# Peptides against a protein of PDB entry 3QIS: the designs that were tried, part 59

Target 1, 334 residues: chain A of PDB entry 3QIS
Amino acid sequence: PSLELSRREFVFENVKFRQLQKEKFQISNNGQVPCHFSFIPKLNDSQYCKPWLRAEPFEGYLEPNETVDISLDVYVSKDSVTILNSGEDKIEDILVLHLDRGKDYFLTISGNYLPSCFGTSLEALCRMKRPIREVPVTKLIDLEEDSFLEKEKSLLQMVPLDEGASERPLQVPKEIWLLVDHLFKYACHQEDLFQTPGMQEELQQIIDCLDTSIPETIPGSNHSVAEALLIFLEALPEPVICYELYQRCLDSAYDPRICRQVISQLPRCHRNVFRYLMAFLRELLKFSEYNSVNANMIATLFTSLLLRPPPNLMARQTPSDRQRAIQFLLGFLL

## One batch from the design tools (peptide; made by RFdiffusion4, then SolubleMPNN)

Design b1_p11_8_s2 (from b1_p11_8, 4 letters changed)
Fold by OpenDDE base, seed 5:
Structure b1_p11_8_s2 (fold): chain B 334 residues (1-334), chain A 11 residues (1-11)
Amino acid sequence: as target 1 above (334 residues)
Amino acid sequence: RSFEELLEEYR
């Protein structure tokens, strides 16, 4: 069997978080026999492509002189954004299109990624006084490394050594401040806030705005700004309540005093973000007659974002664990 | 209330 490919080199320029890009090519059976094609893993890989790439279709049959269009879809989700922001991964891959009893055809994928404040750690963002797109990529790596070391020192209750004038970090990320301050000013009376989805185009504009500027006003509807906050919290590599405290939050869920003690043990930036979000959400609940928002809805929604199980426990989360996690947040909303 | 006022309630 043999194939002809219309293209073998693909370039994805200016790849961004949550922005789908598509490139298409045609394959043709120029042989005299039916053939089965499939994308196959390289020798050391478990998957035929990186997590941010997909082929559609990824397999199929072609009769003699038949043609099929294949789409190569690039989409950076929450699962790939952090490693792309740090430059640990890049928009580069090689796909192997295999023919049963035939040849392998290699496709080259290349491009560039544009860093986002979405999927960046709270610790790193507290050190960024400028939009992330103004920060050199080399300095982003240093900020993530320094942020990891500061988190460890904070957890160990080590007094900061009087080493040189490290600029005092922000109390919370400017991006969270911008989102929450907008919602506080403009969305407290918004009917169905956090219940109505935003518009995808507006979400992309909000992400681009936060990545490139410090706006006076966030663009888009209150629903899009509210959903952008949810997306931001979901994309955090470490949730607002650090994984190390997850089980202690569940164990304390029915004792409000112990719950407050657990939160006091968070790293400074995580603790500040948690308290800031809880203050905002309690204020929003005062307007329940206007915005249709209640404590049970908010606790249910934000629990999955703020109090995520560690990756090793994700598959084992029980209904009892979910109920305890919701009860933990309710103790800060009521 | 500014963000700063919300943070001061938790200091």
Scores: peptide ipSAE 0.033, ipTM 0.758, DockQ to the pose 0.191; fails the geometry check
Fold by OpenDDE base, seed 2:
Structure b1_p11_8_s2 (fold): chain B 334 residues (1-334), chain A 11 residues (1-11)
Amino acid sequence: as target 1 above (334 residues)
Amino acid sequence: RSFEELLEEYR
């Protein structure tokens, strides 16, 4: 069996968070026998492609002289955004198109990723006074390393060494401030806020806006801005409540005094973001007659985002643990 | 209200 491929090299330029890109190519059976094709893992790989890449179809049969279109889909989700932002991973892959009893055909995937404030750590973002797209990639790496060291120092209660002439970090990421300030100004009376989904096109515009600028006004509907805040919180590599404090939050859920003590132990940026979000959400709850937002809805929604179970416990979260997590958050909303 | 005013209510 043999195949003819219309293309073997694919370039995905300017790959962005949550923006689907597609490249298509054709495979043709130029042999005299039916053939089965499949994308196969390389040696030592578990998958035929990286998590941000997909082939559709990834397998199939071709009769002699039959042609099929294959789509190569590049999509950076919350699961790939952090490693692409850091440059740990890149828009590069090699696909092996295997032909049963035939040859292997290699496809080269290349391109560039454009960093996002989505999927970047709160610590790194607090050091970024400019949009992430204005920050050199080399400096992003340094900011992430420095952010890790500050998180560790904060957790260890190490006295911050004299912050020499280094620019003071922001109290919260500008991106969170922009989202929340917009919602506070324009969305407090928005009916069904956080209950109505945003528009996907508007969400992409909001993400691009936050990655590239410091806007006076965020584009899109209040629903899209609200959903963008949820997406931002979901995409954080470390949740607003650090994984290290997850169990303590559950254990303290019915003691408001202990809950406040747990939050006080968060890294400075995480603690500030938590307090800022709780302040906003409590203000939003004052307008419940207009926006139909209630404390139970908000607590249920934001608990999954702010108080995520550590990856090792995610599969074991009980309904009781979820209720405790909600109760923990309710103690800051009421 | 500025961001700063919202944070001050939590101090």
Scores: peptide ipSAE 0.032, ipTM 0.755, DockQ to the pose 0.177
Fold by OpenDDE base, seed 3:
Structure b1_p11_8_s2 (fold): chain B 334 residues (1-334), chain A 11 residues (1-11)
Amino acid sequence: as target 1 above (334 residues)
Amino acid sequence: RSFEELLEEYR
């Protein structure tokens, strides 16, 4: 069996969070026998490609002189955004197109990723006074390392934050401030806020706006700005309530005093963001006659975003654990 | 703290 490939090199320029890119190529059976093709894992890989890449179709049969189009789809989800932002992963891969009883054909995937404030840690974002696209990649690495070290120091109750660092971190990320200040100013009376989905084009504009600028006003509808806040919280590498406190939140869910003590133990940036969001959501609930927002809806929605089970417990989350998590947030909304 | 008082601390 033999294949002819129209291309073997693919370049995905300016890959962004949640922006689908597609490159297509053709494969043709230039042999005299039917052939089966498949993308196969390399040695030591579990998958034929990285999590942000997909081939469609990834396998198939070709009769002699038959041709099929294959789409290479690049999509950076919440699952890949953090490792791409840090430069731990890159838009580079090698695909192995295997022909049964035939040859291997290698495809080279390359490109560049544009960093996003989505999927960046709260600690790193609190140190970023400028849009993430203005920050040199070398400084992004340093900010993530410093972020980790400060989180550890804060948890250990050791040395006070060195007051001698010439630049005090922000109390909350500017991106969260921009989203919440916009919603507070313009969306408190918005009917079905957080219930109506945003527009995908507007969401992309909001993400690009927050990554590249400090706007006076966020573009798009109130629904798109509200959904952008949800996407931001979902994409955080560490949720607003750190994984270390997850079980304690569940255990305290029916004691509002203990709940407040648990929140007081969060790292400074996480604690500030939590309090800021809870204050916003309590304000939004005053306008329930206009926005149709209620505490149970908000608690149910934000629980999955703010109080995520740690990866080792995610598969074990019971309906009781989910109800306790909702009850924990309700104690801050009422 | 009111939401407004928290907003003012971040403005």
Scores: peptide ipSAE 0.034, ipTM 0.752, DockQ to the pose 0.759
Fold by OpenDDE base, seed 1:
Order: sequence, then structure tokens, then C-alpha cells
Structure b1_p11_8_s2 (fold): chain B 334 residues (1-334), chain A 11 residues (1-11)
Amino acid sequence: as target 1 above (334 residues)
Amino acid sequence: RSFEELLEEYR
């Protein structure tokens, strides 16, 4: 069996978080026998492609002289955004198109990723006084490494941050500030806030706006700005409540005093973001007659974002654990 | 209240 491929090299320029790109090519059975094709893993890989890439179809049959179109879809989700932001991963892959009892055909995937404030750590963002697209990629790596070291030092209650000539970190990321300040100013009376989905085009504009500028106003509807905040919190490499405190939050869920003590142990940026979000949400709840927002809805929604189970416990989350997590947040909303 | 005033209440 043999195949002819219309193209073997694919370039995905300016790949962005949550922006789908597609490239298509044709495969033709130029042989005299039916053939089965499939994308197969490389020798050391579990998957035929990286998490941000997909082939559709990834397998199939071709009769002699039959042709099929294959779509290569590049989509950076929350699961790939962090490693692409840091440059740990890149828009590069090699696909192996296997022909049963035939040859392997190699496809080269290349391109460039544009960093996002979405999927960047709170610690790194607190050090970024400019939009992430203005920050050299080399400096992003340094900011992440430094942010990790600062988080560890903060957790260890070690040396006070030397008041030395290093620019003082922001108390909260400017991106969170921009989103929440917008919602506070313009969305408190918005009917069905956090219940109505945003527009995908507006979400992309908001992401691009936060990545490239410090706007006076966030573009899009209040629903899109609200959803952008949810997406931001979901895309955090570590949730606002650090994984190390997850179990303690559950254990303390019915003791408001212990809950506050647990939050006090968060790294400074995480603690500030948590308190800020809780402040905003309590303010939003005062307008419940207008926005249809209630404490149970908000606690249920934000629990999955702010108080995520550690990856090792995700498969073991019980309904009781979820209820405790909701109760923990309720103690800050009421 | 400005965002800054909201942050100050929670310092």
C-alpha cells in the first residue's frame, strides 16, 4: 500500500490561548489495494500528538484512488497554556501517519505561540507591571522561577522580602484588577451575571486586550467580562487557594475562624486575590435583586475555580468533599 | 468605592 500526501509541513503562526487554528491536507491512496491509515505515537510517546494538536480523522480506510481530507487542529486549552507561556513546550510536533503494512509518513508541525496572562501564575503576574506581550520570553522564565522561589520562601515564613531596589510586586495581578474593577463598576446590576455565557468573539477580544494592553475599559458585554474572569481563574496553573491548603479548607469548612486562619497561610498574592475576589462577590450579592446572584450559586460556581482538588486527588473527590468546599467559600460570602 | 478602597478594607 502507498499514500500520496498533498502537504507534509504545517506552520501555525501566532497561536493564542483558546483560538482554534486549522490546517488541512489530502491523503490519496495511489496504490492498488485498500489501505488503513492511522496517526501513531512515536516510540516514547503515549499519544500520537501533543495535547494542543488534533488530527481529524486520526484513522481511516481508503479504497484505491480514494482521497480524504485531514484537518490538523491547533487549540491551546487551559491544559497546555501554562507550559506554552513558559516556553517549556512549543508549537512544534512530528506526526507519524502510519499505513498498515506500508510506510510511515512524517508530518512536521511548527509555529509560534503568543504568551497569555491566562495560564500564568499569580506570583509571576504580580511581578508583571506591563502586559505579558511586552515582556520578553526570557524574562517570563525568570519571573516564573523567581515567583516559585518567593512562594516557597513565603510558605516557609523565611526572611522578610528585602526592601531592596527590586520593584515591589503588585498586591494583585493587574489583569484580575481590570476584570473585577470593570465588573464592580458596570456589572453589579447585570441580570443573570455569571449565569449567562459570554460571546466567544468577545472573550477572545478580552484575552487579547489583557495580554497586549492596560485598557481603561474591558471590551465586550458584562457577561463576557464575567466569563473571562472565570476562564482566568480556571486557567491558573495553581488555583487561588493553593493545593497545599485544599484538605485543610475541607477540614475547616464548618469553622469560620479556622477557615480564615487557613486563608492567612496562603502566599501573599494568592491571599490578596482571594480576599479581593471575596470582597467583590460580597458586594455583588448586595445587588441580588438586580443580578439574580445568590451566595449558593456563587459558592458553587467559584468552588471549582478557587478550591480545586490537587491533581493526585481529583479522581477521589467525593460529593462530601465538594459540599465541604462549597461550605468553605460560603463562610466568606455570608 | 474604588477598587483600592475594597482592597484596603481587607488588608
Scores: peptide ipSAE 0.033, ipTM 0.764, DockQ to the pose 0.208

Design b1_p11_8_s3 (from b1_p11_8, 5 letters changed)
Fold by OpenDDE base, seed 2:
Structure b1_p11_8_s3 (fold): chain B 334 residues (1-334), chain A 11 residues (1-11)
Amino acid sequence: as target 1 above (334 residues)
Amino acid sequence: MSFAELLELYR
């Protein structure tokens, strides 16, 4: 069997979080026998491609002189955004298109990723006074490393290093502040806030806006801005309530005093973000007659975002654990 | 900080 490929090199320029890019190519059976093609893992890989890449179709049959179009789809989800933001991963891959009893055809995937404030740590974002796209990638790496060390020191109750020559971190990320300020100003009377989905195009505009600027006004509907806040919280590598405190939050869920003590043990940026969000949500609840938002809805929605189970416990989360997690947040909303 | 003070942090 033999194939002819219309293209073997693919460049995905300016890949962004949640923005689908597609490149298409044709494969033709230029042999005299039917062939089966498939994308196969490289040696020591479990998957034929990186998590942000997909081939469609990834396998098929071709009769002699038959041609099929293959789409290479690049999509950075919450699962890949953090490692791409840090430069730990890159928009580079090699796909192996295998023919049964035939040759391997190598496809080169390359490109560049544009960092996002989505999927960046709260610690790093608190150190960014400018939009993330204005920050050199080398400095993003340093900010993440420093942020990790500061998180660990904060959790260990180690004395902060002397706030000497380094600029004081922001109390909360400017991106969260921008989203919440917009919602507070314009969305308190919005009917069905956090219950109506945003528009995908508007969500992309909001993400691009937060990554590239400090706007006076966020573009899009109140629903899109509200959903962008949810996406931001979901995409955090470490949830607002750190994984280390997850079980303690559940255990304290019915004791408001202990709940407040647990929150006091969060890293400074996480603790500030939590308090800021809870203050906003309590304010939003005053307008329940207009926005149809109630404490149970908000607690249920935000619990999955703010108080995520550690990855090792995700499969073991009971209905009781979910109810405790909701109860924990309710103690800050009421 | 009050919520009002937090809203004014970056204005």
Scores: peptide ipSAE 0.229, ipTM 0.886, DockQ to the pose 0.558
Fold by OpenDDE base, seed 5:
Structure b1_p11_8_s3 (fold): chain B 334 residues (1-334), chain A 11 residues (1-11)
Amino acid sequence: as target 1 above (334 residues)
Amino acid sequence: MSFAELLELYR
């Protein structure tokens, strides 16, 4: 069997978080026998491609002189955004198109990724006074490393941050402040807030706006701005309530005094963001007659975002654990 | 900080 490929090199320029890019190519059976094709893993890989890449179709049959279009889809989700922001991974891959009883055909994938404030740590964002797209990639790596070290120090030592000549970190990321300030000003009376989905085009505009500027006003509907806040919280590599405190939050869920003590042990940035969000959500609940928002709905929604189980426990979350997590947040909303 | 104090942080 034999195939002809219309293209073997693919370049994905300016790849962004949640923005789908597609490149197409054609394969044709130029042989005299039917053939089966499939994308196969390389020797050391479990998958035929990286998590941000997909081929469609990834397998099929071709009769002699038959032709099929294959789409290569690049999409950076919450699962790939953090490793691309840090430069740990890149928009580079090699696909192996295998022909049954034939040869392998290699496809080269390349491109560049544009960093996002979505999927960046709270600690790194607190050190960014400018939009992330204005920060050199080398400095982003240093900021993530320094942020990890400062988180560890903040957990281990009640030591005052040394008054060294480093610019003081922000109390909360400017991006989350912009989202919450907008919602507080314009969305408190919005019917079905956090219940109605935003528009995908508006969500992309909001993400691009926060990545590239410090806007006076966030573009899009109140629903899109509200969903952008949820996406931001979901994409955090470390949730607002750090994984290390997850079990203690569940254990304390019915003791409001212990719950407050657990929150006091969060790293400074995480603790500030938690208190800021809880203060906003309590304010939003005063307008329940207008926005149809209640404490149980908000606690249920934000629990999955703020109080995530550690990756090693995610598959084992019981209905009881979920109820305790909801109860923990309710103690800060009421 | 109150919510009001947090709103004034970056104005």
Scores: peptide ipSAE 0.219, ipTM 0.881, DockQ to the pose 0.552
Fold by OpenDDE base, seed 1:
Structure b1_p11_8_s3 (fold): chain B 334 residues (1-334), chain A 11 residues (1-11)
Amino acid sequence: as target 1 above (334 residues)
Amino acid sequence: MSFAELLELYR
């Protein structure tokens, strides 16, 4: 069996978080026998492609002289955004199109990724006084490494950060501040806030706006700005409540005093973001008659974002654990 | 910081 491919090299320029890109090519059975094709893993890979890439169809059958269109879809989700932001991964892959009883065909995927404040650590963002797209990639790497080291130092040593000559980090990321300030100013009276989805186009505009500028006003509807905050929190590599404190939050869920003590042990940026969000949400709850927002709804929604189970415990989360997690947040909303 | 102080952080 043999195939003819219309193209073998694919370039995905300016790949962004949550923006789907598609490239198409044709495969034709130029042989005399029917053939089965499939994308197969390389020798050391478990998957035929990286998590941000998909082929559709990824397998199929072709009669002699039959042609099929294959779509290569590039989509950076929350699962790939962090490693692409750091430059640990890149928009590069090699796909192996296998022909049963035939040869392998190699497809080269290349491109560039544009970093996002979405999927960047709170620590790194607290050090970024400018939009992430203005920050050199080399400096992003350094900021992430330094942020990791400071998180570890902060966990090990209650040593006050030497107030020395380094630019003082922001108390909270400017991106969170921008989102919350917008919602506080314009969305407190918005009916069904956090219950109505935003528009996908507006979400992309908000993401691009936060990545490229410090806007006076965030574009889009209040629903889109609210959802952008949720997406931001969901995309954090480390949740606002660090994984190390997850179990302690559950264990303390019914003791408000212990809950506050647990939060006090968060890294400075995480603790500040948590307190900021809780203060905002308590303010938003005062407008419940207008925005239809209640403490149980907010606690349920934000618990999954702020108090995520560690990856090793995700599969073991019980309904009781979820209820404890909700109760933990309720103690800060009431 | 109060919520009010946090609102003024970057103004």
Scores: peptide ipSAE 0.228, ipTM 0.883, DockQ to the pose 0.544
Fold by OpenDDE base, seed 4:
Structure b1_p11_8_s3 (fold): chain B 334 residues (1-334), chain A 11 residues (1-11)
Amino acid sequence: as target 1 above (334 residues)
Amino acid sequence: MSFAELLELYR
């Protein structure tokens, strides 16, 4: 069996969080026998491609002189955004198109990723006084390394060195402040807030706006701004309530005093973000007659975002654990 | 901090 490929090199320029890009190519059976093709893992890889890449179709049959279009789809989800933001991963891959009883065909994927404040750590974002797209990539790497060290120092109760007033971290990321300030100003009376999905185009505009500017006003509907806040919280590499405190939150869920003590042990930025969000959500609850927001709905929604199980426990989360996690947040909303 | 004080953090 033999294939002809219309293209073998693919460049994905300016890849962004949640923005789908597609490149297409054709494969043709230029042999005299039917052939089966498939994308196969390289040696020691579990998957035929990186998590941000997909081939469609990834397998199929071709009769002699048959041609199929293959789409290469690049999509950076919450699962890939953090490693791309840090530069740990890149928009580079090699695909192996295998022909059964034939040869392998190699496809080269390349491109560039544009960093996002979505999927960046709270620690790093608190150090970013400018939009992330204005920060040199080298400095982003340093900020992520420093963020890890800051978290460790905060857990060890080490007094921050007297960093000059210009180098002091923000109390909360400017991005989350912008989202919450917008929602507070414009969305308190919004019917079905956090219950109605945003528009995908508006979500992309909001993300691009926060990545590139410090806007006076966030573009899009209140629903899109509300969903952007949810996406932001979901994309955090470390949730607002650090994984290390997850079990203690569950164990304390029915004691509001112990819950407050657990929150006091969060790193400064995480603790500030948590308190800021809880203050905002309590303010929204005062307008429940207008926005249809209630404490149970909000606690249920935000629990999955703020109080995530550690990755090793995610598959083992019981209904009891979920109820405890909801109860933990309810103690801050009521 | 009150929520009002938090709103003024970056104004």
Scores: peptide ipSAE 0.235, ipTM 0.888, DockQ to the pose 0.582

